# Peptides against a protein of PDB entry 7Q4I: the designs that were tried, part 116

Target 1, 281 residues: chain A of PDB entry 7Q4I
Amino acid sequence: HENSTIAERLYSEVRVLCWIMTNPSNHQKKARHVKRTWGKRCNKLIFMSSAKDDELDAVALPVGEGRNNLWGKTKEAYKYIYEHHINDADWFLKADDDTYTIVENMRYMLYPYSPETPVYFGCKFKPYVKQGYMSGGAGYVLSREAVRRFVVEALPNPKLCKSDNSGAEDVEIGKCLQNVNVLAGDSRDSNGRGRFFPFVPEHHLIPSHTDKKFWYWQYIFYKTDEGLDCCSDNAISFHYVSPNQMYVLDYLIYHLRPYGIINTPDALPNKLAVGELMPEI

## One batch from the design tools (peptide; made by RFdiffusion4, then SolubleMPNN)

Design b2_p19_1_s1 (from b2_p19_1, 10 letters changed)
Fold by OpenDDE base, seed 3:
Structure b2_p19_1_s1 (fold): chain B 281 residues (1-281), chain A 19 residues (1-19)
Amino acid sequence: as target 1 above (281 residues)
Amino acid sequence: SKEDEDFKKILEETKELLS
């Protein structure tokens, strides 16, 4: 009794490959639950690990494990994608094994953009990178052209991209992408509300008497409000989502319905030319 | 590096927020 015609259209026109950052110890504990929930709505789902897992569809990348190797894993993941899957999708999402993503909302955001535009989206932070960088935990999505530039132009050049595997993963890819003129896009909706979130919904929706000195307020690129006005009606991602919470979110978003309320989607915007961005709010 | 230290700090503060 649901009409998914528009969602099906976007599934075909805005193809998304999702790669999940994980490790062997989390294959069963976390990654499997991504596969059983929101990951099934990606056009292609790949788990990037240090060990192969045929049940999970995990790839063994030639990297070590640990926080200090996350940047190395990201580089190898995108190299793998470029070599094997660059034509399997239009957009390429990085997410953690505790990130939850509403893929339909991401397709809606990406619809007007050409995958040949060198751009990427996520929760934009302002430090370290002039144009900003996207939070690793909230997940970030690269256009096909952005992936090409990253792998072909940035990675081979130590002057453009850090050669060792140390450093903050999200900052380092942000630096590399900036150096090859991949634009850090604005993922906010038409009302100026964010779509990618580095925390669970509870922490964004509840006005926390958080100290204004909390790092998040210093790092966010765009001014944001707390409470119900914090988040877009078409929010895309949340981070630090436990396996149990993934199933809860899946139920709440895709199954639970308030009787008598029919949501009519807004019309799709016009498509942009290659290289064109939506005007900033 | 300074960036690594900042990143570690971010993670620790985030963990505290989520606890």
Scores: peptide ipSAE 0.027, ipTM 0.667, DockQ to the pose 0.765
Fold by OpenDDE base, seed 5:
Structure b2_p19_1_s1 (fold): chain B 281 residues (1-281), chain A 19 residues (1-19)
Amino acid sequence: as target 1 above (281 residues)
Amino acid sequence: SKEDEDFKKILEETKELLS
């Protein structure tokens, strides 16, 4: 027994199209499990591949496979979305087939923003792109306007967007988006805790005497703590989540309850005007 | 590219960390 009234409201008001980066070899191994877990909570779910799969709802993009083609696949994916689905959602999430997403928490974060604001969110990294870019693995979400600018303004211009298909897809899209004035938003909650995570929960939650030289600490745009304070209570995504772990997370998040504890959601914030962002923390 | 190389290193280091 639960009350999902607010979640249902946000489902209708903050429409999210999720596209999953996958390949034919992972259709059954990974992508299927996304579809059976968190992907079902998207307003629209599309798997972007190099081969069509009607059972999965996978689209065959005109790209090759391999990590060196991920940028090409990302470009074609958003072209496909713009052509066929730009009005089917307000926000457009890219995730990997081993990313787990709590879509309700993403809708909560996105609620105050206008989809006509050129903005995108994710786990912000600081290298290569002045305003930062969003980690590919953690997943990133573009507003409808951001998608429009990316596809219509950035992609056709080699000066604004890399024309070949090589490169780190998250860095390249970050460059393109910056060049068309799409803002790299701050996805942290009011306590300054992150919501998008490029690793599994265990890695973030367990305080480890990790070497300060670990690349992650050099890449994160916003300083973060380890342990329980690492992550928002309304965290959105984790990466490197195995298929089995997706079902575990689904159970833990949506089914398992400590009896007698009632979670009262915070009030929704005021909506922002077009072009307006939440204050920086 | 340098960026590609860095990305590959990131992926490798991440895998090692998670192993």
Scores: peptide ipSAE 0.028, ipTM 0.668, DockQ to the pose 0.671
Fold by OpenDDE base, seed 4:
Formats: structure tokens, C-alpha cells, sequence
Structure b2_p19_1_s1 (fold): chain B 281 residues (1-281), chain A 19 residues (1-19)
């Protein structure tokens, strides 16, 4: 009953390697549920940890555990990817073990871009980095060229990239990428709606009298509204998704259908030249 | 991340909105 022809085409043309930030204590509690749900739709799925797990396909990186080591783990993860997997994909997604991602929607967003363009996408925040940086929790995706520049040009130079492992990992990688001229892209759809979200859907979809002082409103790079207009119909990611909610989302997105409603995909945009970006909305 | 610091507050606020 379902026609997946265009999704299959994009699976082959827009290859995505997903690496999941995790730790040994979360291999069974969280990471395996990513593998059993949205992670299976990646072209390559790798779990970055401090301990090897052959069942999960987890890599033991030479880093300690804890929130203060997330930047160190991110650096080692991309070093590992560059050494072993740089040609296995066109795009390289970082996600947490409680991030849910609709990979087909990400491929749709990435389709017009060349992987040789130094660019990365996610939920863009404005503080600390002039061009902005991408929220760690919402997940962010680097082009192959962006990974190359990060690992080869930025990491070896302490003036371009922080050498110690302290600091917020998303801010630090954002600084490094800016310093090697990797562009912080605009991930919004043609209507100006966001695609990467640092919270659960409920937080974004429900108009809340959120305190105007809530940090999120000061951090977002692009102005967004609450309610149904907050989120693209082609949204890519949500954060703080429990293991149980991952299975619910899989059912709702890929199985549950309203009878009599057929969704037809929009036409694919024209491909961009190397170095070319879509106009910002 | 900044999100992690306020996660508990966000959850509490969300629950209040859904109640």
C-alpha cells in the first residue's frame, strides 16, 4: 500500500552515517532502542562510547565518561569517523541516545547540497559563535568536507580548536567549524519552520505561556512561534525522547495512517553547486 | 549543553501545560 520509491532513491543518493553519543550504562537502557527504531534507517549506524559492545556496534573511544568529557568524546568520534568511515557516507549526523530522528526528512533537506560543500545543519543557536552553532541535543549533521576540515585543519591547531576536553561540546565544535570556514546552514523549510528541535514535540507544539525569560527564546538564531506553526511538516529531530516514546513515534510516523488521506511528496529542488547554499528565509 | 541544565524545569512546565 505504501510507495517508498523516492525515499529509496534518497537513501542511495544522500548517504547518512549516524553516530550516537552514549556511555556503557546506557547501552541497554537507551542506545539499543535507537538501534531498534530510527537508527535502522541510517546508511551506517555507530555508537560512540567508552566501552566496546559488539551487539550494539559500539566503539570504545579513548575518553572518560561524564558531561565534562562530551567535547573530548565528540573530537575522538569524528577522528574515528574520518579514519575509518569518511567514504562510507556523504553526511555525518551526531545524535544523543535520547534523540529521535526522521532520517528521510533529513535526506530531503540535504538533497540539494553537495557533500563537498563545507556546511553543517541543526538547530542553530546565536550565542558564543558569530555565525551561530548547532544544538547538541537536537543533533547536527556535517557534510563530508566539514568533517575533513574539522579533523584535518581544526583539531590539530589549538588556536582554531580547544585542545582540552572541557566545555559545552556543541559550542566548542561550533567554534572550531567557524574557524575553518564551515558554514552554519539554515535548516528551516520553505515556510520558515524549524526541522531540528532540542526538546520533545509537546514542548514545541503546545502554546505555552512560557516565561518570556526562558533561555531558549534568547538562544534561538531564527525567530520561531509556538504551536502548530512551530514545526515543519518535514521535521527531522526531537530531543529528550524516552525509549518507550521512540517506539510510539516509529508507529505514529511510519505505520499509523488516517484512512482516505494520501500524502504526496513535493518535487525535489534543483541540486546546488559546490559551495552554494539555499537562500536564507 | 544548555538544554540539559534546564531539562527538569522544562519537563515541569510541560506537565503543567498538559494538566
Amino acid sequence: as target 1 above (281 residues)
Amino acid sequence: SKEDEDFKKILEETKELLS
Scores: peptide ipSAE 0.117, ipTM 0.747, DockQ to the pose 0.150
Fold by OpenDDE base, seed 2:
Structure b2_p19_1_s1 (fold): chain B 281 residues (1-281), chain A 19 residues (1-19)
Amino acid sequence: as target 1 above (281 residues)
Amino acid sequence: SKEDEDFKKILEETKELLS
C-alpha cells in the first residue's frame, strides 16, 4: 500500500553507483550486510577490496591492505569506476563497510544538480583543504564530472594529487578534487541541518554534555547542533553502524510505520544548470 | 606525516567516544 512513485522516478533519473571500501577480512563480517540492506537500493553496488569475492561482487584492486593504503584503494577504485562504470550512473558514492546510507534521501539531495557539474557532497570538514573536504566515514558522493576530473586530470599529475598511497584518504581526495576545481557542495537541507554523519545516530541525536574540545566540533565545516535539530529529516548517512544495526535501521526506516501518519514529500526543486549550485543558506 | 598522525588521533578519539 506504499506509494513509491517519486522514489522510483528518482531511482531512474538520479542513478547512483555505490562503491564500498572493504577488505577481505570484512567481506563476511561487514560488507555482506551492506549488500543485504541499504546497498541493494543503489543502482549499482561494488565492493572495493584487495581480493575478489564473487558472492559479494568484490573487486580486487591492485593495492595492499591496511589503514595506510586507504588512499591507494580510493584512487584505484575511482580509476576502476571510470574505466568500467562511468556511464552506469550519474553519481558515485564512496562508503565504508560500516556506513549506512538512505539512498533515496541522497537522490533527493542530488536531484537538482547536473551530473556534469563538477561537485561532490558529504559531511564537510574544514581543516587541511580550503574549500573543505568530505568525511570518509560519512561517505561522499561525486558527480560523473567530478569522477572524470579526478581520474583524468588530477590522478595523473603528482602536483595535483598525491602519488603515493599514504595519508588520510578523505583529505587526500579532497585536495585532489579542489585542485581540479571540483566544488565541495553543501549537503545541508533547507533548514540548515546536515545529511551526512560520521557517527551513529545516537551520537548525533542524544543531547549530551559533549566536551567542546572534541575534534568533531573543530572539524565540522558548518555549525551544527546536537539533539533533534542535529539531523535532517532527509538524512543520508551514518557511520560506525554495526552489521546488526544495519538491519534494525532498514526495518525502522523502510518497514516500521506509525499508523495514520502519512508523510507527504515536498515538491522536487527546480533543476539547476550545469555548473550551478543551490543557493547558500 | 602530521596528517597521518592527526587521522590516527581522530580515529582514537572517535573510538573512545563511541566506547
Scores: peptide ipSAE 0.028, ipTM 0.667, DockQ to the pose 0.676

Design b2_p19_1_s2 (from b2_p19_1, 7 letters changed)
Fold by OpenDDE base, seed 3:
Structure b2_p19_1_s2 (fold): chain B 281 residues (1-281), chain A 19 residues (1-19)
Amino acid sequence: as target 1 above (281 residues)
Amino acid sequence: SEEEKDFERIREQTKELLS
């Protein structure tokens, strides 16, 4: 038996809408496995596609498919959320259909922040955007105010937000958000460890898995370590997680326990005022 | 764009990493 009282409290106080980037060819292959694993822990789960699927709860957005249309799909997804679901949650997570998310850890990170603060979190990259942008694959989460600013202030203005549907989705939303003063937050824990990861755990946990020339080391905004110190004990997301790996992670994180070891959660931090951020480490 | 070219490069490298 486990005690989930704190998790249940945070489920109520830190409401998260998760929207999953997918396409019709991946509804059965990938998306349904998100729904059957970590997606069930979101307050609301929506799959954004080009075709409707009632079993999956997929929405048909007015966009084409393909890698060159991901930015277009992101714009339409947030427009849809703003129109239909802006009050259904406090925070709005974008994830891919091969992203795995520990939603409880995300709620823990978000707890001190007001959803009225214009901020978003993820794996921060430094190129192209002055304040940085969040990696698309690792998933990124916008506050309610950030969504409002993105949809109402940025999207309608071609000077603030790219009007065509081409380009790197994560870079483009990063540019738009910066242009409306949505802050790129620091998602690292109190020890300076990352929480959002653009690769599978294996790639982050094993030292020297990649060489020093690997693009990732040039893109990361904050200094990071390899090995066990790479990742927070409260890590939030991993990318390129296969459907089978999702079930494995679900088992390892929520079911498998070493007998005799009791997890005692840290105390919740104080809540911040609107517009206030946690100090950078 | 230069950004798109870089993104495509990233995709290729990532694919190789995952193979």
Scores: peptide ipSAE 0.025, ipTM 0.664, DockQ to the pose 0.717; fails the geometry check
Fold by OpenDDE base, seed 5:
Structure b2_p19_1_s2 (fold): chain B 281 residues (1-281), chain A 19 residues (1-19)
Amino acid sequence: as target 1 above (281 residues)
Amino acid sequence: SEEEKDFERIREQTKELLS
């Protein structure tokens, strides 16, 4: 019923390791539903926890639980990845256990980039970090070189990367990455629409007249609109997605089709040289 | 932080909306 030739090609050429931030209390409630939905489309899927779970493929990192330990967990997660899986993928995605990701769209975005380019992508926020940082909830993806620089160059140096496990996880990794010249990329599509989203689709798609003072509008690095123009047709991620909604999204995105409408994919762009970025929109 | 509170609020609203 469908032609997935291009998707299969990108699956092979743009290999993605997805690691999911979770905890033991969410293994059954949330994480397993990631595994049963979008996580199965990653080349490698690992759940980073404080307890081992063989059914889930969860790793017990040497960290405590709670929001105050998220930064510590992120550091240990990437150390683990570097030690065991750095050659298993080209790109390394961090997502939460309530993040939904369309992995094919991420591969499409990443295709032109070399994994040896020190770059990472996500929903870029402007505070705290000069070049910006990627929202933790929306998920963010590092190139292989970015992971190497983070683990080998940044983490061992307290001047470059915070040694304490406290702090906002996404801000702290953003600071570390900037300090080792990992570039905060632009994940917007050719129309200037975002691809990584820190909220559910409904919150982005439906204009809200009530709260122009909402912090999100002050945090976004790039100007964005509400409504249908808020989001790329090739959007990559949404956050605060319930387990039930993950299955709904899987159905809507991969199964439900309007009869008689055939989507023709755009041609793949030319590959970039190492260190080269796409032109800003 | 205020931002974290906002995230929590949105999460709760989302749960209600999706229930």
Scores: peptide ipSAE 0.026, ipTM 0.650, DockQ to the pose 0.176
Fold by OpenDDE base, seed 2:
Structure b2_p19_1_s2 (fold): chain B 281 residues (1-281), chain A 19 residues (1-19)
Amino acid sequence: as target 1 above (281 residues)
Amino acid sequence: SEEEKDFERIREQTKELLS
């Protein structure tokens, strides 16, 4: 017997459209499992592919397949969203078909922000983009205004946004968004712990798992710790999550409970004005 | 991708660490 009143409130007030980056070869292998797990907690769930799949609710974007087309797919995905779904949600999450997302935690993070604030969140990396960019694998979420600016202002201008479909998808969108003054937000919790993660929980939770030369430590925008202090209690996403692991995570997060332990949620923060960000930690 | 290669490396290291 759970009290989901606050979660239900946030579901209504912080509407999230999730679009999943996938391809036809992964419809059954990966994407289907997103739909059967965390994707069902999005207000709207769309799979962006190169082929239509009515069972999956996949959209056939006019792009080719392959890693060299991921940027093209992202551009077309957001164009599609803007044209068909811009009013269906307040926030627009990009995730991969092997990303797991705790949508309730994302709503909690987003609650104080106005959808009309040009901002996006994710696992912020520092290279290539001055304000940083969000890791593609960890997933990133754009405000409605951010989507508008991206599609209407950035994409049509080759000086602001790369016109070809090549390049690192997450870097390229990061450049475009910066060029239209969409802010790269800080997704860390009040304790300074991250919420979006480009790897599975195991890789973040186990101390000294990677050497100091591992690229991740050079890329991460904010200082992060290893071990249990690596991750917010309200973590939002993990990447490289296998289909089986998605079901495991669903069970662990939403079903498994230690008897006698009741978690009382923190009070919601005050809402911010349009253009206002949370104070820096 | 380099990211995937690094991931695989990390995965292998994790296995060693947890073994």
Scores: peptide ipSAE 0.021, ipTM 0.608, DockQ to the pose 0.130; fails the geometry check
Fold by OpenDDE base, seed 4:
Structure b2_p19_1_s2 (fold): chain B 281 residues (1-281), chain A 19 residues (1-19)
Amino acid sequence: as target 1 above (281 residues)
Amino acid sequence: SEEEKDFERIREQTKELLS
C-alpha cells in the first residue's frame, strides 16, 4: 500500500494553479488529455484559449491564434489569473498542452520558498536576458508575488514590458520579470540535476549523436550531462509529450512498481524567509 | 537518426520564434 501522507501535506501547503496554453483546435486533441492525466493533480487547472469550452474549463482570452500570438496570450492569461485567481494558489504554473508535469515533485522543490518571494522557476536559458529566462515548453512557475509584479508593475509599462503581442513568449516574460526584480531561480536538485526539461525523456536520457552545435547546448544556463545523470530523480516536467505518452507516463509514475523496492522520501528542507533563495549548486 | 530529425525540427521552430 502507498503512503501519501507527505504528498497530501504538500498539496495543502504548496497550492499550485496550473494554466495550460492551448487553442480551439487542440481542445480535444491535446488539452483534454492533460485534464485526464497530470492536470488533475493541480489544486486549480485552467485552460487558456481563444474560445470558451465548458467541458474542458477553457477560458476565451481576447487574443488571436498562432505562434506569433503566444506572448499576447501569456499576458492575458496572467491578467486573468491575477483578477480572478490570485488568492486561489501560492504558485502559478504555465505549461503547454503537450507538457507533462509531476506536480508532487514541483511542490517538493517549491516547499522551502515563500510565495511572497519574487521568484520563478523552470528550465533556465541564458541568451537575451541577463539573469536568464525559463523555457516556455518545459513550463515555468511563478510565485504569487511574481505574478503580482508582472501584472501590476511590468505589463502597464511599455519600457518594462513589450506592449505588442509578437516575439518569443518565454523570452518576453523573462525580460519583463527581470525588469521588476523577479529572480530567475535555480530549479536543479541537490546533485545539480535538472528538473524542468524542454524535450521528451528519451531525448534527455539517451546520449544523442546530435551535432555539438545544436542550439540547446548554447542556450542552457547550467551545464548538464547526457544520459541517466541528466535528470533529477525528482524531475518535474517534459515537453513534446504526445497524448498517448501522457497516459503511459501516468501509469509508469503512479502505478507501476518494482516489487520489493520502497522509496523513502527525503526530509523536507527548512523553510526560507521572504526574499531568501536556496544557494546555487 | 529519428531523434536527430526531431532535434532539427525543434531547432528550426525555435529559430522561427526568436527571429
Scores: peptide ipSAE 0.026, ipTM 0.660, DockQ to the pose 0.098

Design b2_p19_1_s3 (from b2_p19_1, 9 letters changed)
Fold by OpenDDE base, seed 2:
Parts: C-alpha cells; structure tokens; sequence
Structure b2_p19_1_s3 (fold): chain B 281 residues (1-281), chain A 19 residues (1-19)
C-alpha cells in the first residue's frame, strides 16, 4: 500500500553503482548480508575482493589481502568500474561490508547534481587533505566524472596519486581526488545535519559523555551535535553494522510503520548545472 | 587500525552510559 512513485523515479534518474569492499573471509560472514539487504536497492551491486565468488558476484581484484592493501583495492576497484561499468550508473558508491546504506536517501541528496560534475560525497573529515576527505567506513560516492578523473588523470600520475598500495585508503583517495579538482561536497541536509556516519546509529544518537578528546570530534569537518539532532531524517549510511543489524535496519526502515502516520516527501530541488554545487549552509 | 581501537572505546563508553 506504499506509494513509491518518486523513489522509482529517482531509481531511474539517479543510477547508483555500489561496490562493496570485502575479502574472501567475509564473503559469507558479511558481504552476503549486504546483498540480501540494502545492496539490492542499488542499480548495480559489485563486491570487490581478492577472490571470485559467483554467488556473491564478487570480483577478484589483482591485490593482496590485508589492511595494508585497502588502498590498492580501491584503486583497482575504480579501475575495474571505469573499464566495465562507467556507463552503467551516474554515481559510484564505495562501502564496506559492514556499512549500511539507505540508497533512496542517497539518491535524494544526489538528485540536483550532475554526474558530470567532478564531486564526491560522504562523511567529510578535515585532517590531511585541505578540502577534506570522506571517511572510508561511512562510505563515499563519486560522480561519473569524479571516477573518470580519478582513474584517467590521477592514478597514472605518481605525483597526483600514491602508486603503492599502503596508506589510509580514504585519505589517499581524498588526496588523489583533490589533486584532479574533484570537489569534496557537503552531504549535510538543509538543516545542517549529517547524512553519512562512520559509526552505528546508537553511537551518534545517544549522547555520550565521551571524552572531548575523542578523535572523531577532531576529525569531523563540520560541527555536529549529539542526540536526535546528530542525524538527518534522510540519513544515508552507518558503519560497523553487524549482519544481524542490517536485517533489523531493513525491517525498521522499510517495513515497520506507525499506523496513521503518512510521510509526505519534500519537493525535489532544482537541478544544478554542470559544475555547480548546492549553496553551503 | 586507530579507527578500530577508537570504536572499541566508544562501544565501551556507550555500554557504560546505557547501563
């Protein structure tokens, strides 16, 4: 009895390819649960691994396993996407196998932007990269043009992009993207609330007397509040989501309904010209 | 990773807060 007309429209107009960072040991433990939950709402879903898995639709990238190879996987993943799938979508999301994403909310955020605009979105952190970089765990989404610039302009040039596979994956791609003038977008909603989150909902929603020295508060690019004001009503992603929690979130978001409450979506914003960003809040 | 260590600390703090 749901009216999904606008969601269906956005599914067609804002095509998203989701690639999931995983490894062979996590294919069954984690990745398959992404495929069975939020991943099915992507226009295309690819699992990037070091081993092929036909049931998962996993791609074996020419990289080794280990934490020190995450940057290598990211480079090879986007090379693979550019070669095989650059026209299959307008936007290209990187997520971990323990990231949960509300794809409809991401499409809503991306709707006004041209995929030919060199921009990417996520949870923006301020260290190491002048314009900021997007947290790897929260997931980040590149426009088609951003992918093109990354693969064609940045990766082949060691001066623009780190050639070895070591380093923090999210920082390194952030450096590369900045060097080819891909803009680090603002993913906050019109109220200034974040949409991409590097932790589970509980950690963001529940005010913690966390030490103000906690690294997260030093890393966030935009000031954020704790509690209910932490998160957009149109939040996009959470990290460190267990396989079981993915199913819980799917139930809560897509199935559980308070009887008699009808949510009317806001009107879509006007589309932006190529190269144009939404005004900063 | 540093992020993982920090996550564990957050989890511990959250558990304490919710207890």
Amino acid sequence: as target 1 above (281 residues)
Amino acid sequence: SEEDKDFEKILEQTKELLS
Scores: peptide ipSAE 0.020, ipTM 0.583, DockQ to the pose 0.138
Fold by OpenDDE base, seed 1:
Structure b2_p19_1_s3 (fold): chain B 281 residues (1-281), chain A 19 residues (1-19)
Amino acid sequence: as target 1 above (281 residues)
Amino acid sequence: SEEDKDFEKILEQTKELLS
């Protein structure tokens, strides 16, 4: 039997709206499996698409499909959230329909932060944006204040935020957020291990899976190790997770238990003041 | 629910792999 008292507390105190980037062709193939697995642990779950789907709870955004429209879809998604859902949550996660997220671990990371702090978290990359930007595939989470600044201050100003719908979605939002003083936070745990991952667990956990010439090693903002030390025990997300793998992960994380091993959670940290960040490692 | 059916199917398959 499980003791979920702390998880239930965090569910109430750290409210997360998850919006999933998807398209009509992926509603049945991918998105519904997000809804049936990790997405059910969000306080609010919305699928952002180009077509409405009442069964999925998908929203039809006024954008076209294709990679060249992902930035446009992100802008419209956050506009929609700000208009309809800004008070429904404290934190707003973007994920792809092949991203798997352990929402409880995200709540744990976010707990000390005020949602009124202009900050966002994810897998931080160093190119193109001075403070860094968060990998789109790993998913990234904005505070309520970050969403407000993005939609109200950045989007209406072409000097602050790209008006064209083309470009790398994660880079463009990173530029916009920097321009309105939304801070790119450090999502690493107290041991300096990452929590958001732009690939499947195998690619991070297996040493020497990629050579050092692989672009990822040039993009990561913080130094990371390979093997078991690559990833926090409280990891939050992985990308390129197939629908079947989502169910496997759900089983392994939430159902499979090694008999006789009881994990005692660490004490919650002290809450930070508005505008205050945890020290970087 | 249909959600439960898909999940149960994968759970069974996973358990078989672990046995």
Scores: peptide ipSAE 0.022, ipTM 0.510, DockQ to the pose 0.022
Fold by OpenDDE base, seed 4:
Structure b2_p19_1_s3 (fold): chain B 281 residues (1-281), chain A 19 residues (1-19)
Amino acid sequence: as target 1 above (281 residues)
Amino acid sequence: SEEDKDFEKILEQTKELLS
């Protein structure tokens, strides 16, 4: 008796390819749980690894494993997507194998934007990149045009994009995208609440006397409050989500309902022209 | 990573606050 008409419409109109950053040691431990939960709501789901796994639908990229190779893996992943899947979706999400994503909320955010607009979204951080960059752990989503510019214009030019595989992958892709005029979008809702989160919900929702020296407060591009006002009702992603927590979140978000409360979706905004962005809040 | 360590510290602090 659930009405999914608008979600089904957005599934067809806002096509999302999700690629998951993983490694062979995490195929069974983490990645398969993404596939069994939120990953099934992507239009296309691909696991980017160093070894092929037909059961998981994992791709073996020509890269080594380890944190020092994440940038190399990101470059090869988007090269693979551009070569094989650029027309299979309108938007291309990077997530980790411990990131949880509410894909319907992401489609809602992306709906007004043209995939031909050079833009990407995520949890925006302010250091290192003038326009900001998107947190790797929270996941970030590129338009089709952004992927094209990254692969065709940025990657082949060492002056625009780092050729070495070292460095923080989220910072490095942020630099490359800025250098080819891909815009770092604002993913906040109309109330100024965040949608992409680099931590679990508990961390954001519960006011903690966090040390003022905690890096996160210095890295966030937009000011955020702690507590219930931290997070959009249409939040998109959380990071450091264990395999067990993924199933819990799936139950809480898609199955558990308070009796007598019916949510009505807000009206869809008007579509933007190519190159137009929503005003920043 | 330093990021992971910071996250663990926050989780510990949160648990202490909720206990």
Scores: peptide ipSAE 0.021, ipTM 0.616, DockQ to the pose 0.120
Fold by OpenDDE base, seed 3:
Structure b2_p19_1_s3 (fold): chain B 281 residues (1-281), chain A 19 residues (1-19)
Amino acid sequence: as target 1 above (281 residues)
Amino acid sequence: SEEDKDFEKILEQTKELLS
């Protein structure tokens, strides 16, 4: 009784490969639940780990485990994608094994952009990188051209990209991408509302009497409001989502319906030329 | 590095928020 014609069209026209950052200890505890929920809506889903798991479809990358190796794992993950899967998708999403993503909303955001445009999207932070960088926890998505530039141009050059595996993963990839002229895009909707979120929905939707000194307010690139105006109606991602919460979100977003309310999607925007971005709000 | 220290601080503050 649902009409998914537009979603099916976007599934074919805006192909997304999702790679999930995980480790062997989380294959059963976390990663499996990504596969059983939002991950099934990706065109391709790969779990990047240090050990192979055929049930999960996990890849054993030549990296160690631990917080100090996240940057190393990201580099090897994109090298693997470029070698084996660069033509299997148009866009390449990094997410954690506790990130939840509404893939249809991401396709809607990406639709006007060419995958040959060197651009990436996510929750933009302002420190350390001049153009900004995308928060690792919220997940970030690279165009095919961005992946090519990262792997082929940035990674082989120690002057452009950090050679060791230490450092904040999201900051380091942000530096590398800037150095090869990959643009940090604006993921906000037409009303200026964010789409990628580094926390659970509850923490964004409920005005927290959080101290204005909380790091998040100093790190966000774009000014954001609190409460219901914080988030786009077409929000894409949330972080720190437990396995149980993933199933709850799947139910609420894809199954639960208020009787008598029919949602009519907005018209798709015009496609942009290669290298062209949407105007910033 | 200083960036690593900042990252650890972010993680700790985030953990406190989520507790």
Scores: peptide ipSAE 0.017, ipTM 0.601, DockQ to the pose 0.749

